# Peptides against a protein of PDB entry 2ODG: the designs that were tried, part 18

Target 1, 89 residues: chain A of PDB entry 2ODG
Amino acid sequence: MTTSQKHRDFVAEPMGEKPVGSLAGIGEVLGKKLEERGFDKAYVVLGQFLVLKKDEDLFREWLKDTCGANAKQSRDCFGCLREWCDAFL

## One batch from the design tools (peptide; aimed at target 1 R37)

Design b2_p18_5_s2 (made by RFdiffusion4, then SolubleMPNN; from b2_p18_5, 7 letters changed)
Fold by OpenDDE base, seed 4:
Structure b2_p18_5_s2 (fold): chain B 89 residues (1-89), chain A 18 residues (1-18)
Amino acid sequence: as target 1 above (89 residues)
Amino acid sequence: SEVAKAEELGRAAVEAAE
């Protein structure tokens, strides 16, 4: 499978204070829903990813339940965070 | 809370990456 430019841009550098919408798979609609739930920065979603011990099924289910992400969106977001962690942690 | 736990771990992770 291929990745998007958005994915590549995110995994290329430390995320710092990047907004949640900078995550691959998270557009304006999902981003607003995540922000309303308190997940306003990409690093907060990273934190949830780590709380769930990087478990793909748990994370993708959480994302679906939290903001209504579909299968592609949750896959893209999971892959984005996994590769970021592999590069920087 | 869920958000508080996530924020704590996430902040620590990005600080470690800088």
Scores: peptide ipSAE 0.821, ipTM 0.968, DockQ to the pose 0.881
OpenDDE base, seeds 1, 2, 3, 5: peptide ipSAE 0.176, 0.181, 0.819, 0.184; ipTM 0.753, 0.758, 0.968, 0.761

Design b2_p18_5_s3 (made by RFdiffusion4, then SolubleMPNN; from b2_p18_5, 5 letters changed)
Fold by OpenDDE base, seed 5:
Parts: C-alpha cells; structure tokens; sequence
Structure b2_p18_5_s3 (fold): chain B 89 residues (1-89), chain A 18 residues (1-18)
C-alpha cells in the first residue's frame, strides 16, 4: 500500500506543536472530535499511542471509540505514528 | 484547572490501555 503526502509530510520532521489534524487519517471531523476529548495536539495522540505500547489493534480500537475513526482512518493514523516513532523516538 | 484537565486525560488514557 502507498502512503499519502500528508503521511510523508508528518513522518519527515519533528512533530513539535502540530495540531491533531496533521496526523494522517485525521481530517476536520475526526480532529474536532479528538480536540473535544482533549487531544488537541498530535503529540497527545502520540502519548496515547505510547501508553498503548504501540499496539496496532489497541490503538485503532481506541481511535475508533474516541472519535469514530473508520478502518482506513485508524490504519492511516496508526501507520503515521508508527513511522514517526521509528524515525524519531 | 489545566492540571485537572491533564489528570483526567491521563486517567482515561491509562484506562483505555487496561
């Protein structure tokens, strides 16, 4: 499978203060829902990703339960964080 | 407060991992 430019842009550099919506798979709709739940920055979602021990199934389930992400959105978001961590963590 | 908000977020995050 190929990745999006959004994914490539995210994994290419330090996360910094990027908003949650900068994560691949997280658009305006999911981003707003995540923000309402306190996940306003990408690094907060990264925190959840790490608390879940980088487990794909746990993270994707959490994302679905938290903001209603579908399978593709959760896959894209997980892959984005996984690859970012591989590069920078 | 911001601390309380962060605490609540942290608790929820850990609970999701249990």
Amino acid sequence: as target 1 above (89 residues)
Amino acid sequence: SEVEKARELGKAAVEAAE
Scores: peptide ipSAE 0.211, ipTM 0.785, DockQ to the pose 0.071
OpenDDE base, seeds 1, 2, 3, 4: peptide ipSAE 0.171, 0.207, 0.198, 0.210; ipTM 0.772, 0.785, 0.773, 0.784

Design b2_p18_5_s4 (made by RFdiffusion4, then SolubleMPNN; from b2_p18_5, 5 letters changed)
Fold by OpenDDE base, seed 1:
Order: C-alpha cells, then structure tokens, then sequence
Structure b2_p18_5_s4 (fold): chain B 89 residues (1-89), chain A 18 residues (1-18)
C-alpha cells in the first residue's frame, strides 16, 4: 500500500522531540487524547510500541483503547513506527 | 500474561512520570 507524506517525513529522520501528532494516523483529535494520557511525544508512543515487542495487533489494540483510533489510523501509526525502527533502531 | 504486564508497565510508567 501507499504511504502518506506525513509518514515519509516521520520515517526519514530521527524523531527527537517530535510531538505525538507527528505520527502518521495521529491527527489533532487522537493527539490530544494521547497527550491527556501522558503520551505527549512520539518517543513515548515509541516506548509503548517497543514494550509491546513491536506486535502489531497488541499495539493497534492499545492505540484503539487509549485514544479511539480506528483501523486505518492504528495501521498508519503502527507502520510509521515500524519503519522508523527499521531505519534507526 | 507477560504481554498484559508489558502493556500495564508502559501505561504505569507514563502515569508515574506525570
């Protein structure tokens, strides 16, 4: 499948202090919900992704439960973190 | 399960850091 420019921008470089909303699939609504739960930076969500052993189903379920992400949003977010890790981790 | 523990660990860590 194709990726968004947002995805490409994220996976192209170290994420540093990028906000959670910079993750593909995470818009303003989901970003605010994640921030309210303490996941304010992309690297905090990365931490959860890694603690979950990079498991797609577990991560996407967590994201859905945490901020209400739909299937596409969770898929985009997972793919974004997976490909970032493949490049930089 | 270990997976459930991992999930809770991450969320607990974030909560503690707030």
Amino acid sequence: as target 1 above (89 residues)
Amino acid sequence: SEVEKARELGEAAVKAAE
Scores: peptide ipSAE 0.265, ipTM 0.805, DockQ to the pose 0.104
OpenDDE base, seeds 2, 3, 4, 5: peptide ipSAE 0.259, 0.183, 0.200, 0.144; ipTM 0.804, 0.763, 0.776, 0.712

Design b2_p18_6 (made by RFdiffusion4)
Pose (drawn by RFdiffusion4):
Structure b2_p18_6 (pose): chain A 89 residues (1-89), chain P 18 residues (1-18)
Amino acid sequence: as target 1 above (89 residues)
Amino acid sequence: EWLETAQEDYERWLEERA
């Protein structure tokens, strides 16, 4: 899973108020769609993951249906957000 | 507050799919 350094950096330090495009697997184009959806910050998107009880199928369907992210990009967010929770939740 | 936003969005998304 050749995730960018952002994946390791994200689960290496607190997220703070970093922008939603900062989450691994969310590019600038995808960050814009989530932003238009009311997710202007990454901690708002992590909240959606927590609401879905880490249901990978629900999460992937939600992200894909919400912005059109591919099955590949959603995997990065799941492990990225999940691993952050493992160190941080 | 941010979790409530995520819940509201989930509910709205289910409505859109239905």

Design b2_p18_6_s1 (made by RFdiffusion4, then SolubleMPNN; from b2_p18_6, 12 letters changed)
Fold by OpenDDE base, seed 3:
Structure b2_p18_6_s1 (fold): chain B 89 residues (1-89), chain A 18 residues (1-18)
Amino acid sequence: as target 1 above (89 residues)
Amino acid sequence: SDLEKAKKALEEWKKEKE
């Protein structure tokens, strides 16, 4: 399995105040939808990821329902947060 | 506020999954 450069850039350092659009799988369209729902920073989505106890199915379903993410987008976003947490949490 | 929006979205999702 391979990862994107966007994924690698995100998991390589503390996320700080990075916008939600910095997450792998979250482009301009999904990012704007998430921001409209109050998820403007990557760490807010991280919060939801943690509230769902890092469960892949629950998180990916939430992301799909919240912003319309497809299977690849939700998988990329989940993987991004999972690996970031493994490194920094 | 952004916080209120996020909280509302989360609660709505929870209700949808009940």
Scores: peptide ipSAE 0.098, ipTM 0.655, DockQ to the pose 0.328
OpenDDE base, seeds 1, 2, 4, 5: peptide ipSAE 0.036, 0.033, 0.033, 0.033; ipTM 0.620, 0.615, 0.609, 0.608

Design b2_p18_6_s2 (made by RFdiffusion4, then SolubleMPNN; from b2_p18_6, 9 letters changed)
Fold by OpenDDE base, seed 3:
Structure b2_p18_6_s2 (fold): chain B 89 residues (1-89), chain A 18 residues (1-18)
Amino acid sequence: as target 1 above (89 residues)
Amino acid sequence: SDLELAQKALEEWKEEKA
């Protein structure tokens, strides 16, 4: 499967203080919802990803419940964090 | 604060799924 340029840009470097909206699958709509729930930075979502022990089903379910992410959005976001962790964690 | 909001959201989700 192919990835987006947004995904490639994110996984290519340390995420630092990147906003939550820099995550693949997280556009402006989902980003705003996440920010309203306290997830303003990508690393906060990374934290949840790690707390859920990198479990795809749990993370994608959480993301759906938290911000209304659809299947593609949650898949893209999960894949983004997974590959970032593979490179930098 | 954002931290408090995030923590509350996580706790609520945990309770909802338990």
Scores: peptide ipSAE 0.170, ipTM 0.762, DockQ to the pose 0.328
OpenDDE base, seeds 1, 2, 4, 5: peptide ipSAE 0.044, 0.045, 0.094, 0.162; ipTM 0.631, 0.623, 0.680, 0.741

Design b2_p18_6_s3 (made by RFdiffusion4, then SolubleMPNN; from b2_p18_6, 11 letters changed)
Fold by OpenDDE base, seed 5:
Structure b2_p18_6_s3 (fold): chain B 89 residues (1-89), chain A 18 residues (1-18)
Amino acid sequence: as target 1 above (89 residues)
Amino acid sequence: SDLEKARKALKEWLEEKE
């Protein structure tokens, strides 16, 4: 499946201090919910992704449980972090 | 704090999945 421009923009460069909302699949609604749970920066979500050992099912389930992400949103977010890690980690 | 919130959320989720 094709990726979004948001995905491409994120995976193309070091994430630095980018907000959580810069992650593909994470819009304003999900972003706010994540921020309320302490996940204000993309790198904090990256941390969770890594703690879960990059496991897709676990991460997507966590994201769903944490902010109510649907299947597409969680897939997009997972793919975004996976590809970023492939490039920079 | 944000750190406390994130840690709490992680802890709770992990415990639920155990």
Scores: peptide ipSAE 0.218, ipTM 0.791, DockQ to the pose 0.290
OpenDDE base, seeds 1, 2, 3, 4: peptide ipSAE 0.156, 0.208, 0.119, 0.035; ipTM 0.723, 0.772, 0.700, 0.603

Design b2_p18_6_s4 (made by RFdiffusion4, then SolubleMPNN; from b2_p18_6, 11 letters changed)
Fold by OpenDDE base, seed 5:
Structure b2_p18_6_s4 (fold): chain B 89 residues (1-89), chain A 18 residues (1-18)
Amino acid sequence: as target 1 above (89 residues)
Amino acid sequence: SDLELARKALEEHLEEKE
């Protein structure tokens, strides 16, 4: 599997105030749906990721249920957060 | 399970604060 430039850009630095749409796998459509549920910043989604103890299945299911992410989108988003955490936590 | 409860708890909390 090869990561996207979007993924590499995200995992390369502290996420700070980056919008939720900065996460790999989260485009404009999914980003807006997440924002409607209060997940406006990438760090809020990170919070959910951590609450779920970084569990891939739980997180990807949550993302699907919350914004309609497909398998690739949820995988990309999970991988993005996992690798960010590996670098910065 | 605790994790199942956590699945929606954060979202629900955020919605309540909006």
Scores: peptide ipSAE 0.189, ipTM 0.737, DockQ to the pose 0.198
OpenDDE base, seeds 1, 2, 3, 4: peptide ipSAE 0.183, 0.173, 0.177, 0.173; ipTM 0.734, 0.727, 0.732, 0.734

Design b2_p18_7 (made by RFdiffusion4)
Pose (drawn by RFdiffusion4):
Structure b2_p18_7 (pose): chain A 89 residues (1-89), chain P 18 residues (1-18)
Amino acid sequence: as target 1 above (89 residues)
Amino acid sequence: EQEELVEEGVERAKELNE
């Protein structure tokens, strides 16, 4: 899973108020769609993951249906958000 | 501070889902 340094950096330090495009697997284009959906910050998107009880199928369907992220990009967000929770939740 | 942001994000995600 050749995730960018952002994946490790994200689960290496608190998220603070970093932008949603900062989440691994969410590019600038995808960050814009989620932003238009009311997720201007990454901690708002992490909240959606927590609401879905880490249901990978619901999460992937949600992210894909919400912005059109591919099955590949959604895997990065799931492990990225999930691993952050493992160190942080 | 980080915990408060996460809690705020969960509640906001719920509101956006409605």

Design b2_p18_7_s1 (made by RFdiffusion4, then SolubleMPNN; from b2_p18_7, 7 letters changed)
Fold by OpenDDE base, seed 1:
Structure b2_p18_7_s1 (fold): chain B 89 residues (1-89), chain A 18 residues (1-18)
Amino acid sequence: as target 1 above (89 residues)
Amino acid sequence: SEMELIKEGVEKAKELLE
């Protein structure tokens, strides 16, 4: 699988205060929906990823249910968080 | 509130683990 530059930019450095929209797969539409649900920072979504024990299917289902992410969007977001955790967690 | 929304999100995630 190939990754986007957005993915590479996210996984390359500590997450800090990056907005939720900085996550791969999370565009303006999904970002706004996540923000409306309180998930305004990438680290809040990271929290959910960790609560779900890094399980791909569970996380992608959660993301779909929460903001309407499609298969590609949820896959990209999951991969982004997984690789970030591999590097920094 | 923001925290209530986050709490709902967390609970939703926990339900998926069951």
Scores: peptide ipSAE 0.348, ipTM 0.845, DockQ to the pose 0.152
OpenDDE base, seeds 2, 3, 4, 5: peptide ipSAE 0.254, 0.131, 0.102, 0.097; ipTM 0.803, 0.707, 0.675, 0.680

Design b2_p18_7_s2 (made by RFdiffusion4, then SolubleMPNN; from b2_p18_7, 8 letters changed)
Fold by OpenDDE base, seed 4:
Structure b2_p18_7_s2 (fold): chain B 89 residues (1-89), chain A 18 residues (1-18)
Amino acid sequence: as target 1 above (89 residues)
Amino acid sequence: KEKELIEKGVEHAKKLLE
């Protein structure tokens, strides 16, 4: 599978206080919904990813239920966080 | 600072799930 430039930009450096919309798979629509639910920063979504012990099925289900992410969006977001963790955790 | 933000994110996520 190929990755987007957005994915590559995110996994290339520490995330700091980047907004949730910086995550691959999270556009304006999903980002707004996540922010409304309290997930306003990428590091908060990373927090959820870690709370779920990096489980792909649980995380992608949560993302779908929380903001309506489709299969590609949840896949892209999960992969973005997984690769970031591999590089920086 | 990055580690602090990760810890903050974990705690924030846990609270949002309560």
Scores: peptide ipSAE 0.600, ipTM 0.923, DockQ to the pose 0.916
OpenDDE base, seeds 1, 2, 3, 5: peptide ipSAE 0.229, 0.584, 0.593, 0.585; ipTM 0.763, 0.920, 0.922, 0.921

Design b2_p18_7_s3 (made by RFdiffusion4, then SolubleMPNN; from b2_p18_7, 8 letters changed)
Fold by OpenDDE base, seed 4:
Structure b2_p18_7_s3 (fold): chain B 89 residues (1-89), chain A 18 residues (1-18)
Amino acid sequence: as target 1 above (89 residues)
Amino acid sequence: KEKELIEEGVKKAKELMK
């Protein structure tokens, strides 16, 4: 599988205060829905990823339930956070 | 068992963050 430039940009540096929309797989539509649920920063979604102990199925289901992400969007978002954690956590 | 506990926690976290 290939990754997007958005993915590569995110995993290349500490995420700091980056908005949730900077995550791969999270566009403007999903980003707005996540923000409405309190997940406005990428690090808040990272928190859920870590609470779920980096479990792919649980995280992708959570993302789907929270903002309506489809299979590709949740896959891209999970992969983005997994690789970021491998590099910086 | 652990997955079920985590799922409950995530649900509660979502509600708290609304």
Scores: peptide ipSAE 0.270, ipTM 0.823, DockQ to the pose 0.091
OpenDDE base, seeds 1, 2, 3, 5: peptide ipSAE 0.090, 0.085, 0.104, 0.061; ipTM 0.688, 0.681, 0.697, 0.647

Design b2_p18_7_s4 (made by RFdiffusion4, then SolubleMPNN; from b2_p18_7, 6 letters changed)
Fold by OpenDDE base, seed 1:
Structure b2_p18_7_s4 (fold): chain B 89 residues (1-89), chain A 18 residues (1-18)
Amino acid sequence: as target 1 above (89 residues)
Amino acid sequence: KEKELIEEGVEKAKELLE
């Protein structure tokens, strides 16, 4: 399994107030849509990830429904949050 | 601070789904 530099940069440190667009798989287009829905910070998306009990299917489906993420984008975002949690929670 | 942000994120996520 390969990851992007964006993924590696995100999981390397606490996320703090990083914008939602800092998440792997979330580019400018998806980020704007998430922000319009109130998910403006990475930690709010993390909140949703935790509310969904870290369930991959539920999270990826939510992301698709919320911002139109495709399979790769939702996979990358889920993996990014999963690995961040493994490192910092 | 990180813990507080995580808690805030959970609460915000819950609110956004109501």
Scores: peptide ipSAE 0.719, ipTM 0.943, DockQ to the pose 0.909
OpenDDE base, seeds 2, 3, 4, 5: peptide ipSAE 0.716, 0.163, 0.158, 0.172; ipTM 0.942, 0.743, 0.747, 0.757

Design b2_p18_8 (made by RFdiffusion4)
Pose (drawn by RFdiffusion4):
Structure b2_p18_8 (pose): chain A 89 residues (1-89), chain P 18 residues (1-18)
Amino acid sequence: as target 1 above (89 residues)
Amino acid sequence: EEEELVEKGVELAKELNE
C-alpha cells in the first residue's frame, strides 16, 4: 500500500484542523466534493467513519457514492482513518 | 482540544446526514 507520506504523517501526529484534502486517499478534486457536502475539515470526515462503525462496505459505498472515489482511493482512507483511530481511538 | 474536534466532527457528520 504505497500510501503517500501523508498516511504515516497523519497517524504520527494529531490531525488538528488540517483540510479534508489532507486525508490519505482524498485528493484535491475529491476534497472539493466532500467540502461541497459540508466537510470542510478532515475531522468532519473522520466523524463519518466513526458513525459507520468502521463498516468498510458502508464507508466505501458512502465515500464513492458521495464523491465517486474509486475502490482504490477508498482503501487508503479506510486504513488511514482506521489506523489513526488505532493510535488515537 | 484534539478529542473535542473529533467529537465535534461526529456531531457535524450526523447533522449533515439528516

Design b2_p18_8_s1 (made by RFdiffusion4, then SolubleMPNN; from b2_p18_8, 7 letters changed; failed a check: a repeat of another design)
Amino acid sequence: SEMELIKEGVEKAKELLE

Design b2_p18_8_s2 (made by RFdiffusion4, then SolubleMPNN; from b2_p18_8, 7 letters changed)
Fold by OpenDDE base, seed 1:
Structure b2_p18_8_s2 (fold): chain B 89 residues (1-89), chain A 18 residues (1-18)
Amino acid sequence: as target 1 above (89 residues)
Amino acid sequence: SEEELIKEGVEKAKELLK
């Protein structure tokens, strides 16, 4: 599978204070929903990813339940965080 | 189960973030 430029931009550097919308698969619609639930920064979503022990099914289900992400959006977001962790964690 | 405990924790965390 081919990744997006958005994915590559995210995994290339420390995420710092990047907004949740900087995550691959998270556009303006999903980003606003996540922000309303308190997930305003990418690192907060990273926190959930880690609490779920990097489990793909659990994370993608959580993302779907939390902001209505579809299969592609949750896949892209999961892959983004997985590869970021592989590089920096 | 572990899965249930994790999910409960996620829900609790969400409440705290509101």
Scores: peptide ipSAE 0.108, ipTM 0.710, DockQ to the pose 0.090
OpenDDE base, seeds 2, 3, 4, 5: peptide ipSAE 0.064, 0.106, 0.097, 0.061; ipTM 0.636, 0.710, 0.705, 0.641

Design b2_p18_8_s3 (made by RFdiffusion4, then SolubleMPNN; from b2_p18_8, 8 letters changed)
Fold by OpenDDE base, seed 5:
Structure b2_p18_8_s3 (fold): chain B 89 residues (1-89), chain A 18 residues (1-18)
Amino acid sequence: as target 1 above (89 residues)
Amino acid sequence: KEKELIEEGVKKAKELLK
């Protein structure tokens, strides 16, 4: 699989205070839904990723249930966080 | 409000671990 520029931009540097919408797979629609649930920063979603022990199926299910992410969106978001963690965690 | 919302989200995630 190939990655998006958005993915590459995210995994290239510490995420700091980046908004949740900076995550690959999280567009404006999903971003707003996540923000409404308190997940306004990428690092808050990272927290959920870590709580779920970096498990792909669990995280993607959580994301779907939380904001309605489809398969591609959840895959992109998972991959984004996985690769970020590989680089910086 | 935000604390409760996040708590619900965390709870949802932790339930998936069971």
Scores: peptide ipSAE 0.355, ipTM 0.851, DockQ to the pose 0.130
OpenDDE base, seeds 1, 2, 3, 4: peptide ipSAE 0.069, 0.353, 0.056, 0.249; ipTM 0.663, 0.850, 0.640, 0.817

Design b2_p18_8_s4 (made by RFdiffusion4, then SolubleMPNN; from b2_p18_8, 8 letters changed)
Fold by OpenDDE base, seed 5:
Structure b2_p18_8_s4 (fold): chain B 89 residues (1-89), chain A 18 residues (1-18)
Amino acid sequence: as target 1 above (89 residues)
Amino acid sequence: SEKELIEEGVKKAKELLK
């Protein structure tokens, strides 16, 4: 699968204080839902990703359950965090 | 509170790991 420019922009640099909506697959709707659940920064979602030991199925399930992400959205978000970690973690 | 929401998430994550 090809990646989006949003994905490439995210994985290209340290995430710092980037909002959760900067993650690939996380648009305004999902971003707001995540923020309402305390996941306002991308690094908070990263934390969840790491707590789940980078497991794709667990993370994507969590994301779906937490904000209603569909298969593509959760895939994009997972891939975004995976590749960011590969570069910076 | 935000803290409580995060704690709920951590708890859920732990359950998923079992």
Scores: peptide ipSAE 0.074, ipTM 0.671, DockQ to the pose 0.108
OpenDDE base, seeds 1, 2, 3, 4: peptide ipSAE 0.055, 0.071, 0.061, 0.037; ipTM 0.649, 0.658, 0.654, 0.620; seed 3 fails the geometry check

## One batch from the design tools (peptide; aimed at target 1 V44 Q48)

Design b2_p19_1 (made by RFdiffusion4)
Pose (drawn by RFdiffusion4):
Structure b2_p19_1 (pose): chain A 89 residues (1-89), chain P 19 residues (1-19)
Amino acid sequence: as target 1 above (89 residues)
Amino acid sequence: EEQEELVEKGVEKAEELNE
């Protein structure tokens, strides 16, 4: 899973108020769609993951249906958001 | 502590957006 340094950096330090495009697997194009959906910050998107009880199928369907992220990009967010929770939740 | 508050705020906002 050749995730960018952002994946390790994200689960290495608190997220603070970093932009949603900062989440691994969310590019600038995808960050814009989520932003238009009311997720201007990454901690709002992490909240969606928590609401879905880490249901990978619901999360992937939600992200894909919400912005059109591919099955590949959604995997990065799942492990990225999930691993952050493992160290942080 | 500040990070926890942001996470709680993010869950609440996610729930509001789902409604």

Design b2_p19_1_s1 (made by RFdiffusion4, then SolubleMPNN; from b2_p19_1, 10 letters changed)
Fold by OpenDDE base, seed 2:
Structure b2_p19_1_s1 (fold): chain B 89 residues (1-89), chain A 19 residues (1-19)
Amino acid sequence: as target 1 above (89 residues)
Amino acid sequence: SEEKKLIEEGVKKAKELLK
């Protein structure tokens, strides 16, 4: 499957203080919902990804339950974090 | 703080999925 430019931009460098909305699959709507739950930075969502042991099904379920992400959004976000971790973790 | 509470709830939810 192909990736978005947003995905490629995110996985290309350390995420630092990037906002949660920088994650692929996380647009303005989901970003605002995540921020309301305390997940304002991409690294906070990364933390949840790691707590869930990088498991795709668990992470995507968590994301859906937390912000209402649909299948594509959760897939894109998972892939973004997975590939970032492959490069930098 | 409220922020800490929100994060703790998020972590709790994630951990529940591991069971």
Scores: peptide ipSAE 0.356, ipTM 0.846, DockQ to the pose 0.124
OpenDDE base, seeds 1, 3, 4, 5: peptide ipSAE 0.033, 0.162, 0.030, 0.301; ipTM 0.606, 0.722, 0.594, 0.821

Design b2_p19_1_s2 (made by RFdiffusion4, then SolubleMPNN; from b2_p19_1, 9 letters changed)
Fold by OpenDDE base, seed 4:
Structure b2_p19_1_s2 (fold): chain B 89 residues (1-89), chain A 19 residues (1-19)
Amino acid sequence: as target 1 above (89 residues)
Amino acid sequence: SEEKKLVEEGVKKAKELLK
């Protein structure tokens, strides 16, 4: 599968306190909705990813239910976090 | 590391938000 430059930029370095909108698949609209639900930083969404034991179906379903992400957006976000974890955890 | 601490905090916060 191909990835975006946004994905590559995210997985290339520690995420620190990057905003949730830095995640691949998460634009301003989805980012705002996530922030309103308390997921105000990318590392909090990473936290949810880990709580769900890196399960793709569970995470993508959660993202859809939480901010209305479509299939591509949830796929991109999941892949972004998966590859970041492979590199840094 | 500081990065690992943020990951830990993210897990903690995510768990809280799921309550």
Scores: peptide ipSAE 0.716, ipTM 0.937, DockQ to the pose 0.915
OpenDDE base, seeds 1, 2, 3, 5: peptide ipSAE 0.057, 0.238, 0.714, 0.031; ipTM 0.652, 0.781, 0.937, 0.595

Design b2_p19_1_s3 (made by RFdiffusion4, then SolubleMPNN; from b2_p19_1, 12 letters changed)
Fold by OpenDDE base, seed 1:
Formats: sequence, C-alpha cells, structure tokens
Structure b2_p19_1_s3 (fold): chain B 89 residues (1-89), chain A 19 residues (1-19)
Amino acid sequence: as target 1 above (89 residues)
Amino acid sequence: SREQELIQEGIKKAKELLK
C-alpha cells in the first residue's frame, strides 16, 4: 500500500506545533473529537503513542476508543507516527 | 484545568491497555 501526501508531509519534518489534524488518517471529524479530549496537537497524540510503547494494536485501539477512528484511519495514523519516530526520535 | 484532566484521562486509558 502507498502512503498519502499528508503522511509524507508529516513524516518529512519535525512536527513542532502541528495540529492533531495534520496526522495522516485524522480528518476534520476525528480531529475535532481528539481536540475535545485535549489532544489538540500532534505531539500530544505522539505522547500516547510513546506511552503505549509504539505498539500498533494498543495504539489503534486507543485511537478507536478515543475518537472513533476506523481501521484505515487508525492504521494511517499509526503509520504516520511510527515513521515520524523512526526519523526523528 | 479541564484540558489537563481530559488529557490525563486519555493517558490513563492508554495505560490501562498496557495491563
């Protein structure tokens, strides 16, 4: 499977203050839900990803439980964070 | 703050998945 341009844009540079909606798989709907739960910046979600020890199943489950992400959305988001961490963490 | 509490709840949920 290929990645989206959104994914490529995110993993290409330090995330800084990028909003949560800049994560691949996180559109306006999921982004708003995450923001309502306090996850307004991509780095806050990164924090959860790291707390979960970068475990795909756990992270995707958390994302689903937190904002209702479907399988594709959680996959895209996980992949985005994993590749970002591989490059910058 | 409310925001901090929401984030902490999210963190707690994640930590529970590790059990």
Scores: peptide ipSAE 0.313, ipTM 0.832, DockQ to the pose 0.126
OpenDDE base, seeds 2, 3, 4, 5: peptide ipSAE 0.306, 0.309, 0.210, 0.223; ipTM 0.828, 0.829, 0.778, 0.789

Design b2_p19_1_s4 (made by RFdiffusion4, then SolubleMPNN; from b2_p19_1, 7 letters changed)
Fold by OpenDDE base, seed 4:
Structure b2_p19_1_s4 (fold): chain B 89 residues (1-89), chain A 19 residues (1-19)
Amino acid sequence: as target 1 above (89 residues)
Amino acid sequence: SKEKELIEKGVEKAKELLE
């Protein structure tokens, strides 16, 4: 499976205080919705990812329910966080 | 580290938002 440059840029370094929109699969529309729900930073979405014990189905369903992410967007976001964790956790 | 602190903060905030 191929990844985007956005994905590669995110997983290449510590995320620090990057905005939620820096996550692969999260554009301006989804980012705004996530921010409105309190998920304003990438590390908060990572927090949710970890709270859900890195479960793909649970996380992708949560993302869909929270901001309306479609299947590709939720897949991209999950994969982005998974690979980031593999590199830095 | 700062990164670890942010991750912990993210977990905490995520838990709060789900309450």
Scores: peptide ipSAE 0.723, ipTM 0.944, DockQ to the pose 0.909
OpenDDE base, seeds 1, 2, 3, 5: peptide ipSAE 0.355, 0.348, 0.721, 0.236; ipTM 0.853, 0.848, 0.943, 0.806

Design b2_p19_2 (made by RFdiffusion4)
Pose (drawn by RFdiffusion4):
Structure b2_p19_2 (pose): chain A 89 residues (1-89), chain P 19 residues (1-19)
Amino acid sequence: as target 1 above (89 residues)
Amino acid sequence: PEWLEIAEEDYEKWKEEKE
């Protein structure tokens, strides 16, 4: 899973108020769609993951249906957001 | 927290849109 350094950096330190495009697997284009959806910050998107009880199928369908992210990009967000929770939740 | 409530509301809205 050749995730960018952002994946390790994200689960290496607190997220603070970093922008949603900062989440691994969410590019600038995808960050814009989620932003238009009301998710201007990454901690709002992490909340969606928590709401879905880490249901990978629901999460992938939600992210894909919400912005059109591919099955590949959604995998990065799931492990990225989940791993952050493992160190942080 | 307010940010979690936003995520809960978005999930319900998304379910309705999907139906």

